# Peptides against a protein of PDB entry 5FRP: the designs that were tried, part 29

Target 1, 225 residues: chain A of PDB entry 5FRP
Amino acid sequence: VEWTESIPQIIATREDISKELNQALAKTFIDSDPRVRRTSVMIFNKVPVTEIWKNITNKAIYTSLLHLAREKHKEVRELCINTMAKFYSNSLNEIERTYQNKEIWEIIDTIPSTLYNLYYINDLNINEQVDSVIFEYLLPFEPDNDKRVHRLLTVLSHFDKKAFTSFFAFNARQIKISFAISKYIDFSKFLNNQESMSSSQGPIVMNKYNQTLQWLASGLSDSTK

## One batch from the design tools (peptide; made by RFdiffusion4, then SolubleMPNN)

Design b2_p30_7_s2
Fold by OpenDDE base, seed 3:
Structure b2_p30_7_s2 (fold): chain B 225 residues (1-225), chain A 30 residues (1-30)
Amino acid sequence: as target 1 above (225 residues)
Amino acid sequence: EKKEIEELKKVFKLSEEEAEEIYKKALELL
């Protein structure tokens, strides 16, 4: 545990991580002690995405991270689900696809499918968490239609049949979230229109917007508990 | 198909045409 806890600092301060260290780190993700596994997952939260991609070159680490989404230990699983979703989003935004990182991207590109497949476990807690990370990280709020569509297509591009089916099997919570997102987008468009904001309806819409954001934030927070 | 398209429209605030396109593309990507 103590050794693993030192890894984020090492990655953050060094330009390169040895092959041996990568191999050792890979073993921590499958350690029998859930605390070790948790600490290992936390590396992805403590270290900038660019540094992770630069220094963690052992593909087994990424594969193991994804496997922890089905971990029996609740805390590790929950952390993993949140971590991989966030890492996916950050990677899409910050990491260029190159020949050198192709093999890692092949793994990372499976994260959306991995997450959507968790719905088939039929666990309420997992479902709520997946709902949360989908709309927080995978398909975040995006008022720009082109960007929204592009992100959606990217997410779907590596789906298997099960993930695709799950994607269209929206539960009650997802429906509620979708309504909130729809309102958010509409409000965002309104807020971006100066003429609309100067109208008598401006303050009313702003209030509704804030209420919607608060509701979304609360829902997301509750789902991650 | 119609149900899925409507869900896409609702979830992502898409037009009918956009939702249809995405649905079609999604099927192709499987």
Scores: peptide ipSAE 0.035, ipTM 0.594, DockQ to the pose 0.141
Fold by OpenDDE base, seed 2:
Parts: structure tokens; sequence; C-alpha cells
Structure b2_p30_7_s2 (fold): chain B 225 residues (1-225), chain A 30 residues (1-30)
């Protein structure tokens, strides 16, 4: 445990960690002690995504991280689910796809499917957590429509059959809500602009604003929760 | 097919091309 706690600092300070360290780190993800596994997962939270990609080159580490999403130990599982979702989002934003990192991306691109497949466990707590990380990390609020669509297409492009099924069953509504929230924010900004309110579009925007509010009020409460 | 594409366009605010792409991908997985 103690040596694993030092790894984040080592990764953050060194440009390249040894193959031996990568191999040792890979073993910690499958350690019998949940504290060791937890500490290993925390590396992905403590170290910048760019440094992780640079220093962790053993694909087995990433694969092992994803497997912990189905672990029996609740705390480690919950941490892992949050961590992998965040890591996925950060990777999409900050890591370029190259020939050199292709094999790692092939694993990371399975994170959305891994998360959506957790719905089939039929655990309420897991479902709530998956919902949360989807909204926060996988399909976050994005005011730019092109960026939002691009992110959605990216997430969907690597889905397996089960993930697609769960996506359309559960998340189609959630995505609608996210879009509605985006529109609500835009309308709110419009309403705060007196010049815009004095325009011919004022009444139209107000009507749409009210409609959006009513829809949000009825739809934000997920009946599945 | 057309109905599903239109639904995708509406739900996800996609272009025709984007909706068709998603639909095609979905069909490949069925």
Amino acid sequence: as target 1 above (225 residues)
Amino acid sequence: EKKEIEELKKVFKLSEEEAEEIYKKALELL
C-alpha cells in the first residue's frame, strides 16, 4: 500500500517510468487487498491525464481498471466507475489519437460500453451512479451544438449491442433533458437582455421558455429512480 | 427507417447525415 501511494508523485515528476514499474502497477489493480486496488485507481484521479497517457504504457493497467467497475467491493467499484468516466472525458478533450497510443485508445473507447452495460446488473445504486457519470463526464453540458453532437457520436461509435440497447432505453430521455437545459440557459440569457425582450422575438422566446420549464419540471424526475 | 432517422434527428439534434450514420451503426449491431 505504501509504495503504491508514492506512484502518483513519481508519474507526475518523471517523463518516462520504467517497464518494471508499469508491471508492478498492473499487479496492484488485481491485488487481493481492496485498499491496494483503491490506491491504484486513485492514480488516475491524482495524476493529470496527459501524464497518465505518457507514463502508463502497459495496456493491462487500463484493462484492469475497467474490470474493477464490476468488483464486489462497493467503495472500490464506485470509485472506479467515477474515475473511468472522468478519465474518458479528459482523454477525449486532451489526448490526440496517434499510431503510438492506438492500442490504449482501443481500450479507453470501450469505457462508454462498459458503463452502459452496468445497467444490466439491475442495481439501483449502480444505475444512479451510471446516470450521474453520464451527465457529468460522458455527455456533459455543452452549449456548442457541434461539439455536443460530436461527443455523442464519439460515445456511440464504439457501443456494443447491449450498450446501444440500454442507451436507447434509458438515456434517450436524459439526453433530451440535457438539450432542454441548454436551451433553458440560452433563454434565460435572452430574458436578461432587455433589448432582446423588446424585440418581436420576445414573446416567442417567453413562450418557449415557459414550455421548456414545464417540460423540465415534469421530466427531470427520472421515474426509473 | 425514415421515421427512426427523424426521431434521432429530433432527439439528438442531428443532421440528416449524422442521424443516418447512427442508424446504420445501430443496424449493424442488430
Scores: peptide ipSAE 0.017, ipTM 0.439, DockQ to the pose 0.129
Fold by OpenDDE base, seed 1:
Structure b2_p30_7_s2 (fold): chain B 225 residues (1-225), chain A 30 residues (1-30)
Amino acid sequence: as target 1 above (225 residues)
Amino acid sequence: EKKEIEELKKVFKLSEEEAEEIYKKALELL
């Protein structure tokens, strides 16, 4: 545990982590002590994503991280689910795809499928957590339509069949609600601007606003039944 | 759009019509 706790600082300060250190780190993810596994997962939370990609080159570490999403130890599992989702999002935002990191990206690109496949465990707590990380990290609120579409397509492009089925069956409605709420807020801001309301687009926006409100009202009523 | 549809076809072994429909639905979610 003690040496593993020092790893985040080492990764943050050193540009060249030895192969031996990577191998040692890989072993900590499969350690019998859940505290060691937990500490290992925390590396991905404490170290900047750019430094992780630069210094952690052993594929086994990333693969092992993903496997911990199905671990029996609740605390480690929950931490892992949050960590991998966040890491995926940060990687998409900050890491370029290169020939050198292609093999790591092949693993990271499976994170969405890994998460969506957790729904098949049929555990309420896991489902709630997966829902949370999907909305926070995988498909976060994005006001830019092009960015939203691009993110969605990126996520979907690496889905297995089960994840795809789960996506449309379980989360599609929730995602729509989130986006509708966002649109509602934007429309409300528009409606509060007198200059915008007086424009030729005013009636069109008002119509879309009303449609959004009706849709939200219907969705909320169904969730309360 | 065409690139995304082709990717959907390849990944999910979908027909052109199915891929277009899924793409459309995906866009509607956004």
Scores: peptide ipSAE 0.017, ipTM 0.506, DockQ to the pose 0.062
Fold by OpenDDE base, seed 5:
Structure b2_p30_7_s2 (fold): chain B 225 residues (1-225), chain A 30 residues (1-30)
Amino acid sequence: as target 1 above (225 residues)
Amino acid sequence: EKKEIEELKKVFKLSEEEAEEIYKKALELL
C-alpha cells in the first residue's frame, strides 16, 4: 500500500517509468487487499491523463483496471467505474490516436462496452452508477451538434452486441428524456414570447409542446416503475 | 429499419447518413 501511494507522484514527475515499475503496478490492481486495489485505481484520478498514457505502457494495467468494474468489493468497484469512465472521457479529449498507443487505445475503447455490460448484472446500484457516469463522462451534454455526434459515434463504434442492446434499452430512453427536456425549454421560451404566440406558428408549436409534455410524463412515469 | 433510423435521427439529432451508419453497425453486431 505504502509504495503504491507514492506512484502518482512518481508518474507525475518522471517522463518514463521503468518496465519493472509497470509490472509492479500491474500486480497491485489484482492484489488481495482492497486497499491496494483502491490506491491503484486512484492513480488514474490523481495523475493527468497525458502522464498516464506516457508512463503506463503495460497493457495489463489497463485491462486490470477494467476488470475491477466487476469486482466484489463495492467501494473499489464503484471507484473503478467512475475512474474508468472519467479516464475514457479525458483520453478522448486529450490523447491523440497514434501508431504507438494503438494497443492501449484498443483497450480503452472497450470502456464504453465494459460499462454498458454492467447492466446485465441486474444490480440497481450498479445501474444507477452506470447511468451517472454515462451522462457525466461518456456522453456528456454537448450543445454543439457536431461534437455531440462525433462523441456518440466514437462511443458506439466500439460497442459489442451486448452494449448496443443495453444502450438501446436503457440509455436511449435517457437521451430521449434529455432531448425532450431541451425541447420543453425551447417551447417554454417560445410560449413566453407573446409575439411568437401570436404568429401563425403558435398553434403548431402548442401542439408539439403538448406532445412533448405527454411524452415526458410517460417517460417519467416509466422511470419510477 | 426505417423506423429505427428515424428514431436515431430524432433522438441523437443525426443526419440520415449518420443514423444509417449506426444502424448498420448495430445490425452487424446482432
Scores: peptide ipSAE 0.021, ipTM 0.536, DockQ to the pose 0.127

Design b2_p30_8_s1 (from b2_p30_8, 13 letters changed)
Fold by OpenDDE base, seed 2:
Parts: C-alpha cells; sequence; structure tokens
Structure b2_p30_8_s1 (fold): chain B 225 residues (1-225), chain A 30 residues (1-30)
C-alpha cells in the first residue's frame, strides 16, 4: 500500500520510469488486497493524463485497469468505472494519436465498450453509475454540434455488438433527442436567416428541418411512454 | 432482436452520416 501511494509522486517527478517500476505497478492492479488495487486506480486520478501516457508504458497496466470494472469489491469497482471514464475523456482531449502510443490507444479505445458492457450485469447501481459517467465523461454536454457529433462517432467507432445493443437500449434515445434539439436550434437559426432561405438549398434545409421535427416528435412521444 | 439492433445501428449510422453531410454543407455556405 505505502509503496503504491508513492507512485504518483514518482511519476510526476521522473520522466523515465524504469521497466521494473512499470512491472511492479502492473502487479499492484491484480493484488489480492483491495486496498492495493484501489491505490493503484487512484494513480490515474492523481497524476495528469499527459504524465501517465508518458511514463506508464506497460500495456498490462491499462488492461488491468479495465478489468477492475468487473471487480467484486464494490468500492474498487466504482472507483475504477469513474476513473476509466474520466481517463478516456481526458485522453481524447489531451493526447494525440501517434505511432508510439498506438498500442495503448487500442486498449483505451475499448473503454466505451467496457462501460456499456456493464449493463449486462443487470445491477441497478452499476447501471446508474454507467449512466452517470457516460453523460459526465464519454458523451458530455457540448454546445458545439460538430464537437458533440465527433465525440459520439469516436465513442461508437470502437463498439462491439453488445455495447451497441446496450447503447440503443439505454442511451440512444437521449442522445438522439439531444442531437435533434441541437439540429432544430441550428435549423431555426438558419431559417431565421432570410438570405439562406432564398438560396437553392432552402427547400433542402426545410425538408431536413421537417425530418428533424418529425424525429423529435417521435422521439419525445416514445420517451413519454 | 439482433436484427432490430442491426437495423437501428444502420439507421443511426446513416442518420449521423446525413447530419455530418448537412453540417459540412452548412459550413461551406457560411
Amino acid sequence: as target 1 above (225 residues)
Amino acid sequence: EEKVYEEDLKLIKEYLEELKKLEEELEKEL
């Protein structure tokens, strides 16, 4: 425990974490003591995302972090779910995709699927937590439609079939409504611009506006049932 | 059940692709 608690300070101060330290850290994620596992997960909360990516190069650490989402110990599991969702969001925002970090990104890109697959446990508390982290970290409120669409596409791009099924069951309607509302606002702004209505694209925009309205109406009616 | 989800996935992908095209078209007009 005490050794693992020192790791955040070591990562923050040293640019080159030895292979040995990475191997030792990897073992702490699978330790029999839930306190050690908890402390290991907390590294991802205490250390800046950029420093984690720089210094934690052992892919087994990231894989082990994701496995803790199904941890039997409630506190460790809950912490892990929040941590991996936040880490995913921070990584998308702050870490570039390079050749050197490709193998780590291949693991991190599975976080959305890992989270959505937790719905199959059929535990109400887990479902509520997954809902929370989805809207806090995976698909946060973003007023910019392009950024929001891009984030959604990024999240969906690595889904397995089970994650898609869960997404449709639990989240798709809410996301659809959010997008439709945003598009409705954009269309309303566009339609209020008289210069755009006089263009050859006016009828096309009106048709898409009507489709969005129809979609909103259908989605809202289904949510009230 | 699986077929319904595949169709819904296809519809969402198509819808997202249409939204993206519309956004790209709107960006070109602005």
Scores: peptide ipSAE 0.006, ipTM 0.357, DockQ to the pose 0.113
Fold by OpenDDE base, seed 3:
Structure b2_p30_8_s1 (fold): chain B 225 residues (1-225), chain A 30 residues (1-30)
Amino acid sequence: as target 1 above (225 residues)
Amino acid sequence: EEKVYEEDLKLIKEYLEELKKLEEELEKEL
């Protein structure tokens, strides 16, 4: 435990972590003591994503992190689910894809599928946590439409069949509604501008607004059936 | 089954393209 607790400081202070340290760290993720496993997961929360990618080069560590999503120990599992979702989001935002990090990205790109596959456990607490991390980290609200679409396509591009099924069952409708709500807000802002309403375009915008409202109403009515 | 996912992905893409067209039209009207 104490050794593992020192790892975040070592990663933050050293530019190059030895192969031996990576091998030792890999063992802590599979330690029999849940406190050791928990502390190992916390490294990904305490150390900046850029430093993790730079210093943790053993792919077995990343694979082991993902396996802890199905951990029997509740506290370790819950921590792992939050940690991997956040780490995925931070990696997409801050880490470039290179030839050198390709093997790690191949693992990290499976995080969305790993999370969506947890719905098949049919546990209400797990489902609630997965819902939370999806909307907080995987598919967060983004006001820029192009960025939001790009993120969505990135997440979907690596789905396995089971993850796609879960996505359409649990989240696809919410994403569609979110897009329509964003458009509704934009139209509402436009309609509140008196100069825009007095223009020749006022009726056209009002028609588009009404179409958006009808689409929202139809989508919500289908969710109540 | 793969066809259903392709269709749904196509529908999402089509919807996004429609939203983009609506935005472009709105921007041209402003």
Scores: peptide ipSAE 0.011, ipTM 0.339, DockQ to the pose 0.098; fails the geometry check
Fold by OpenDDE base, seed 4:
Structure b2_p30_8_s1 (fold): chain B 225 residues (1-225), chain A 30 residues (1-30)
Amino acid sequence: as target 1 above (225 residues)
Amino acid sequence: EEKVYEEDLKLIKEYLEELKKLEEELEKEL
């Protein structure tokens, strides 16, 4: 425990973590003591994503992190699920794909599938947590349609068949709602602009706005039943 | 009316299927 607790500081102070430290860290993820495993997962929360990618080069660490999402110990599992989702999102935003990090990206790109596959455990608490991290980190609200679609495509691009099935079962409706809400906001802003209302586009936007409202109303009414 | 957003997801699905085909083609050329 104490050694693992020092790792964030070591990563922050050293540009390169030795192979030996990486190997030692890898062992902590599979330690019999859940406190050690928890502390190991917390490294990904305490250290900037850029520093993690620079210093943690042992694939076994990332693989072990993903495995902890199915751990029996509730606290470690829950922490791991949140951590890996956040780490994925941060990695997409901050880490470029290079030849040097390709092998780590191959693992990180499986995080969405790993998370969606947790629905097959059929545990309500896990399902709720997966729902939460999906919309917080994997598929966050993005008002820019192109960015939102790009993120969605990125997340889906590495899905296995099971993950796709889970996505369509649990999240596809929510994604639709998210798109509709985004369009609603855009149309609302447009409608509030009097100059735009007087344009030839005004009636078209108004029609789309009304369609979006109707869709939202129908979708929300079905979710409350 | 549900159709417009179903179209967006359909388009996304179609695009993903096209990407998979392109990936498969690239894998065959390698």
Scores: peptide ipSAE 0.007, ipTM 0.358, DockQ to the pose 0.049
Fold by OpenDDE base, seed 5:
Structure b2_p30_8_s1 (fold): chain B 225 residues (1-225), chain A 30 residues (1-30)
Amino acid sequence: as target 1 above (225 residues)
Amino acid sequence: EEKVYEEDLKLIKEYLEELKKLEEELEKEL
């Protein structure tokens, strides 16, 4: 416990941590004491995402973090679910994809699937937590339609079959509604701008709007059958 | 149920591919 509690300070003060430290840290995520596991997860909350990616290079740490989403210890599990969702969002926003970090990204890109797969546990408390972290961190409200779509694309691009199924069952309707509302607002603004209607972009915007409506209609109709 | 999800997945993928093409076209015009 005490050693693990010192890790955030070490990561914050050093540009590079030793291989040995990474190996020791990896062991703390699988420690028999839930307090040690909890403290290990808290590193991802206490250290800036950029410093984590720089200093934590052992892929086993990230893999072990993801495994704690199914932890028997409730407090550790709940903390882990929140932590990995936040870490995923922060990583998407702040970490560039490079050749050097590719192996870590391959693990981090599974966080959405890892979270959506928790719905199959069929636990109400877990489902509520997964819903919360999805709308807080994975697919947050974004007023910029392009950014929101890009985020959705990124999340969906790494889904396994089970995650897709869960997404459609639990969240797709809410996301569809959000997109519909946003596109309706944009289209309404566009229609109210007579100068934009006379532009060569008018038909393009109308086509995008119609596609969005068709996509919504198809998704809503399938929900009633 | 599974068939409905496959069709929705296909529609989403198609929409996403179209959006990506539009983004790429917009980036080329800039």
Scores: peptide ipSAE 0.006, ipTM 0.347, DockQ to the pose 0.102

Design b2_p30_8_s3 (from b2_p30_8, 17 letters changed)
Fold by OpenDDE base, seed 2:
Structure b2_p30_8_s3 (fold): chain B 225 residues (1-225), chain A 30 residues (1-30)
Amino acid sequence: as target 1 above (225 residues)
Amino acid sequence: MEKVLEEDEELIKEAEEEKRKLEELLEELK
C-alpha cells in the first residue's frame, strides 16, 4: 500500500518510468487487497492525463483498470467506473492519437463498450452509476453540435456488438423519441409542401406521420409515470 | 482468478430483442 501511494508523485516528477516500475504497478491492480487496488486506481485520478500517457506504457495496466469495472468489491468497482470514464473523456480532449500510443488507444477506446456492457450485470446501483458517468464524461452536454456529434461518433465507432445492443436497448426510448421527433419534423415539412401532399407519397407520409404521433404520445406518457 | 460480476444472459437476449423491435420500427418509418 505505502509504496503504491508514492507512485503518483513519482509519475508527476519523472519523465519516464522504468519498465520495472510499470510491471510492479501492473501487479497492484490485481492485488488481493482491495486497498491496494483502490490506491492503484487513484493514480489515474491524481496524475494528469498527459503524464499518465507519457509514463504508463505497460498496456496491462490499462487492461487491468478496465477489468476492475466488474470486480465484486463495491468501492473499488465504483471508483474504477468513475475513473475510467473520466480518464476516457480527458484522453479524448488532451491526448493526440499517434503511432506510438496506438496500442494504448486501442484499449482506451474500449472504455465505452466496457461501461455499456455493465448494464448486463442487471444491478440497479451499477446502472445508475453508468448513467451518471455517461452523462458526465462519455457523452457530456456540448452546445456545439459538431463537437457533440463527433464525440458521439467517436464513442459509437469502437462499440462491440454487445455495447451497441445495450446502447439501443437502454437508450431505446430516447433514441426512439429522437428518431420519432426527427421523422415528425420531416413528415411535417413534407405535409406542409402542397406539391408533396398531392403526390402519390402524400397518403403514405400522412399515415407514417400519424403513426409517429401515436408512438410519441404513447412514449411520452410512459415517461411521466 | 479475480472474481468479477457476471452478466445476465437473459437481459442480453432481452436487449437484443428490444434492438430488433427498434430496427423494425425504424424500417417501417422510412
Scores: peptide ipSAE 0.319, ipTM 0.836, DockQ to the pose 0.069; fails the geometry check
Fold by OpenDDE base, seed 1:
Structure b2_p30_8_s3 (fold): chain B 225 residues (1-225), chain A 30 residues (1-30)
Amino acid sequence: as target 1 above (225 residues)
Amino acid sequence: MEKVLEEDEELIKEAEEEKRKLEELLEELK
């Protein structure tokens, strides 16, 4: 514990962290004492992201951090989930992608998948925490459309199949509603045009319109229960 | 190392089914 607590100061003051120190730090993430694992995770909260990327070069440390997201020890797990989400966001904002840090980025880019796959544990407290960190760190509110789209594409581009399924399943309501509303508007515009209604496409669009309305009605009824 | 929490296989299947339903709906609305 005491040794691990000194690591933030060492990283902040020393530009050259030895391979040996990185190896020793990697071992603390798998320590049998939850307090040691907790202290190790806290390094990522106490040290600036730029200093972490500069000084922590052992990929096993990052892999071990991500593994703790599914740990049985509640306090360590909850801290890890919050820490990795924040670290991901800070890394996207402050760290450039280079040839030298490519291997670390390959691990960090899996953080969104790691988080979305936590929904499959089927635990209410975990789900609430994942919702919170997605909103705060992964897909934060961004008024700039280009930045918002870029962030979304960045997150989605590294999803595994399970995380992609999770994203659609848990965000399905929002995606479906947004899509259905968009289509409702398009169909309504089509149906308001008499020339379009008299075309061979008229009955087809009317059917799609009715399906959209039924879907919207069913989605609204489930929210009131 | 403490054991990790396991995924619920039934919930994975439910999520896959919800995704399938969404994909079908999106195809119908094209």
Scores: peptide ipSAE 0.317, ipTM 0.837, DockQ to the pose 0.068
Fold by OpenDDE base, seed 4:
Structure b2_p30_8_s3 (fold): chain B 225 residues (1-225), chain A 30 residues (1-30)
Amino acid sequence: as target 1 above (225 residues)
Amino acid sequence: MEKVLEEDEELIKEAEEEKRKLEELLEELK
């Protein structure tokens, strides 16, 4: 425990963490004592993301971190889930993709899949936590449409099959609403154009518009109950 | 290392079905 607690300070002060230190740190993530594992996870919270990427080069550390998301020990698991989601978001914002860090990015890019696959554990507390970290870190509110789309595409681009299924199943309502709203806007724009309404497509678009409105109305009514 | 929590296989199947339903709905709205 005490040794692991010193690691954040070492990372912050030393530019070159030795291979030996990385190997020793990797062992702490799989230690039998949950306090040691907890302390190891906390390194990712205490040290700036840029310093983590610079000094922690052993891929086994990152793999072990992600594995703790499914740990039976509740406190360690919950800490890990929050930590990895935040770390992912910070990495996307602050770390450039280079040839040298490619192997680490390959692991970090699996964080979204790791999180979405936690829904399959069928635990209400885990589901609530996953919902929270998705909203806060993975797919945060972004008023800029281009940035929002870019983030979404980045998250989706590395999904495994199970994560895609989870995404559509458990976020289906949000996806449906967002899609319906987008279609509503497109149809409204079309209908506001007199030339478009006079076209052969006018009646077809009008029908789709009405269907979309009906669907939105039904979905909103269910959310108010 | 402590044992990891296991996935519910039935829930995976349910999720696959919900995904299918969503895909069908999205296709109808196109």
Scores: peptide ipSAE 0.319, ipTM 0.840, DockQ to the pose 0.066
Fold by OpenDDE base, seed 3:
Structure b2_p30_8_s3 (fold): chain B 225 residues (1-225), chain A 30 residues (1-30)
Amino acid sequence: as target 1 above (225 residues)
Amino acid sequence: MEKVLEEDEELIKEAEEEKRKLEELLEELK
């Protein structure tokens, strides 16, 4: 526990974390002591997102973080869910996609799916928490329509099959239908806006949209077979 | 490592069925 508690300070003060430290940190996420696991998750809350991406290079750490979303220990689970949602949002806002960080982004891009799949646990407390983090971090209020649509498309474009199903099944039943519909309307407006499509974001959004549609279509085709 | 919470298989099936119904509705609207 004590050495893990020192990690945030070490990450904040050092420009590079050794491979050995990354390996040691990876082990703390699977420690039998929930206090150790909790402390490990807290690193993602205490250290700036830019420093996390720079210094935490072991893929297993990110994978283990996502796995803790289904942790039996309630406190660790709840902390993890909030932490990963916030980390996802901060990453989208502050971290550029590069060739060097592609492998980490491949994991981080699964956070939305990880969160939406938590609805399948069929626990009311988990559902409420997932609802909260979706509203606060995943699909936050954004007054700029283009940014709001872009965020939605980013989230949807990386959904697995289960997450899409969850999105339609559970968001459609709640007052959040209005939010999903609003986002869809915004998306449609974006696609119909020639200026938005001609922008640098246009091709990116269009590609994400097409991927989403293809995925939806493939799901439709599989359900019709 | 402590055991993780499991997904409810029946709830997954229900969600899949709801999705199927929505898909059918969308096809009818085309």
Scores: peptide ipSAE 0.313, ipTM 0.822, DockQ to the pose 0.057

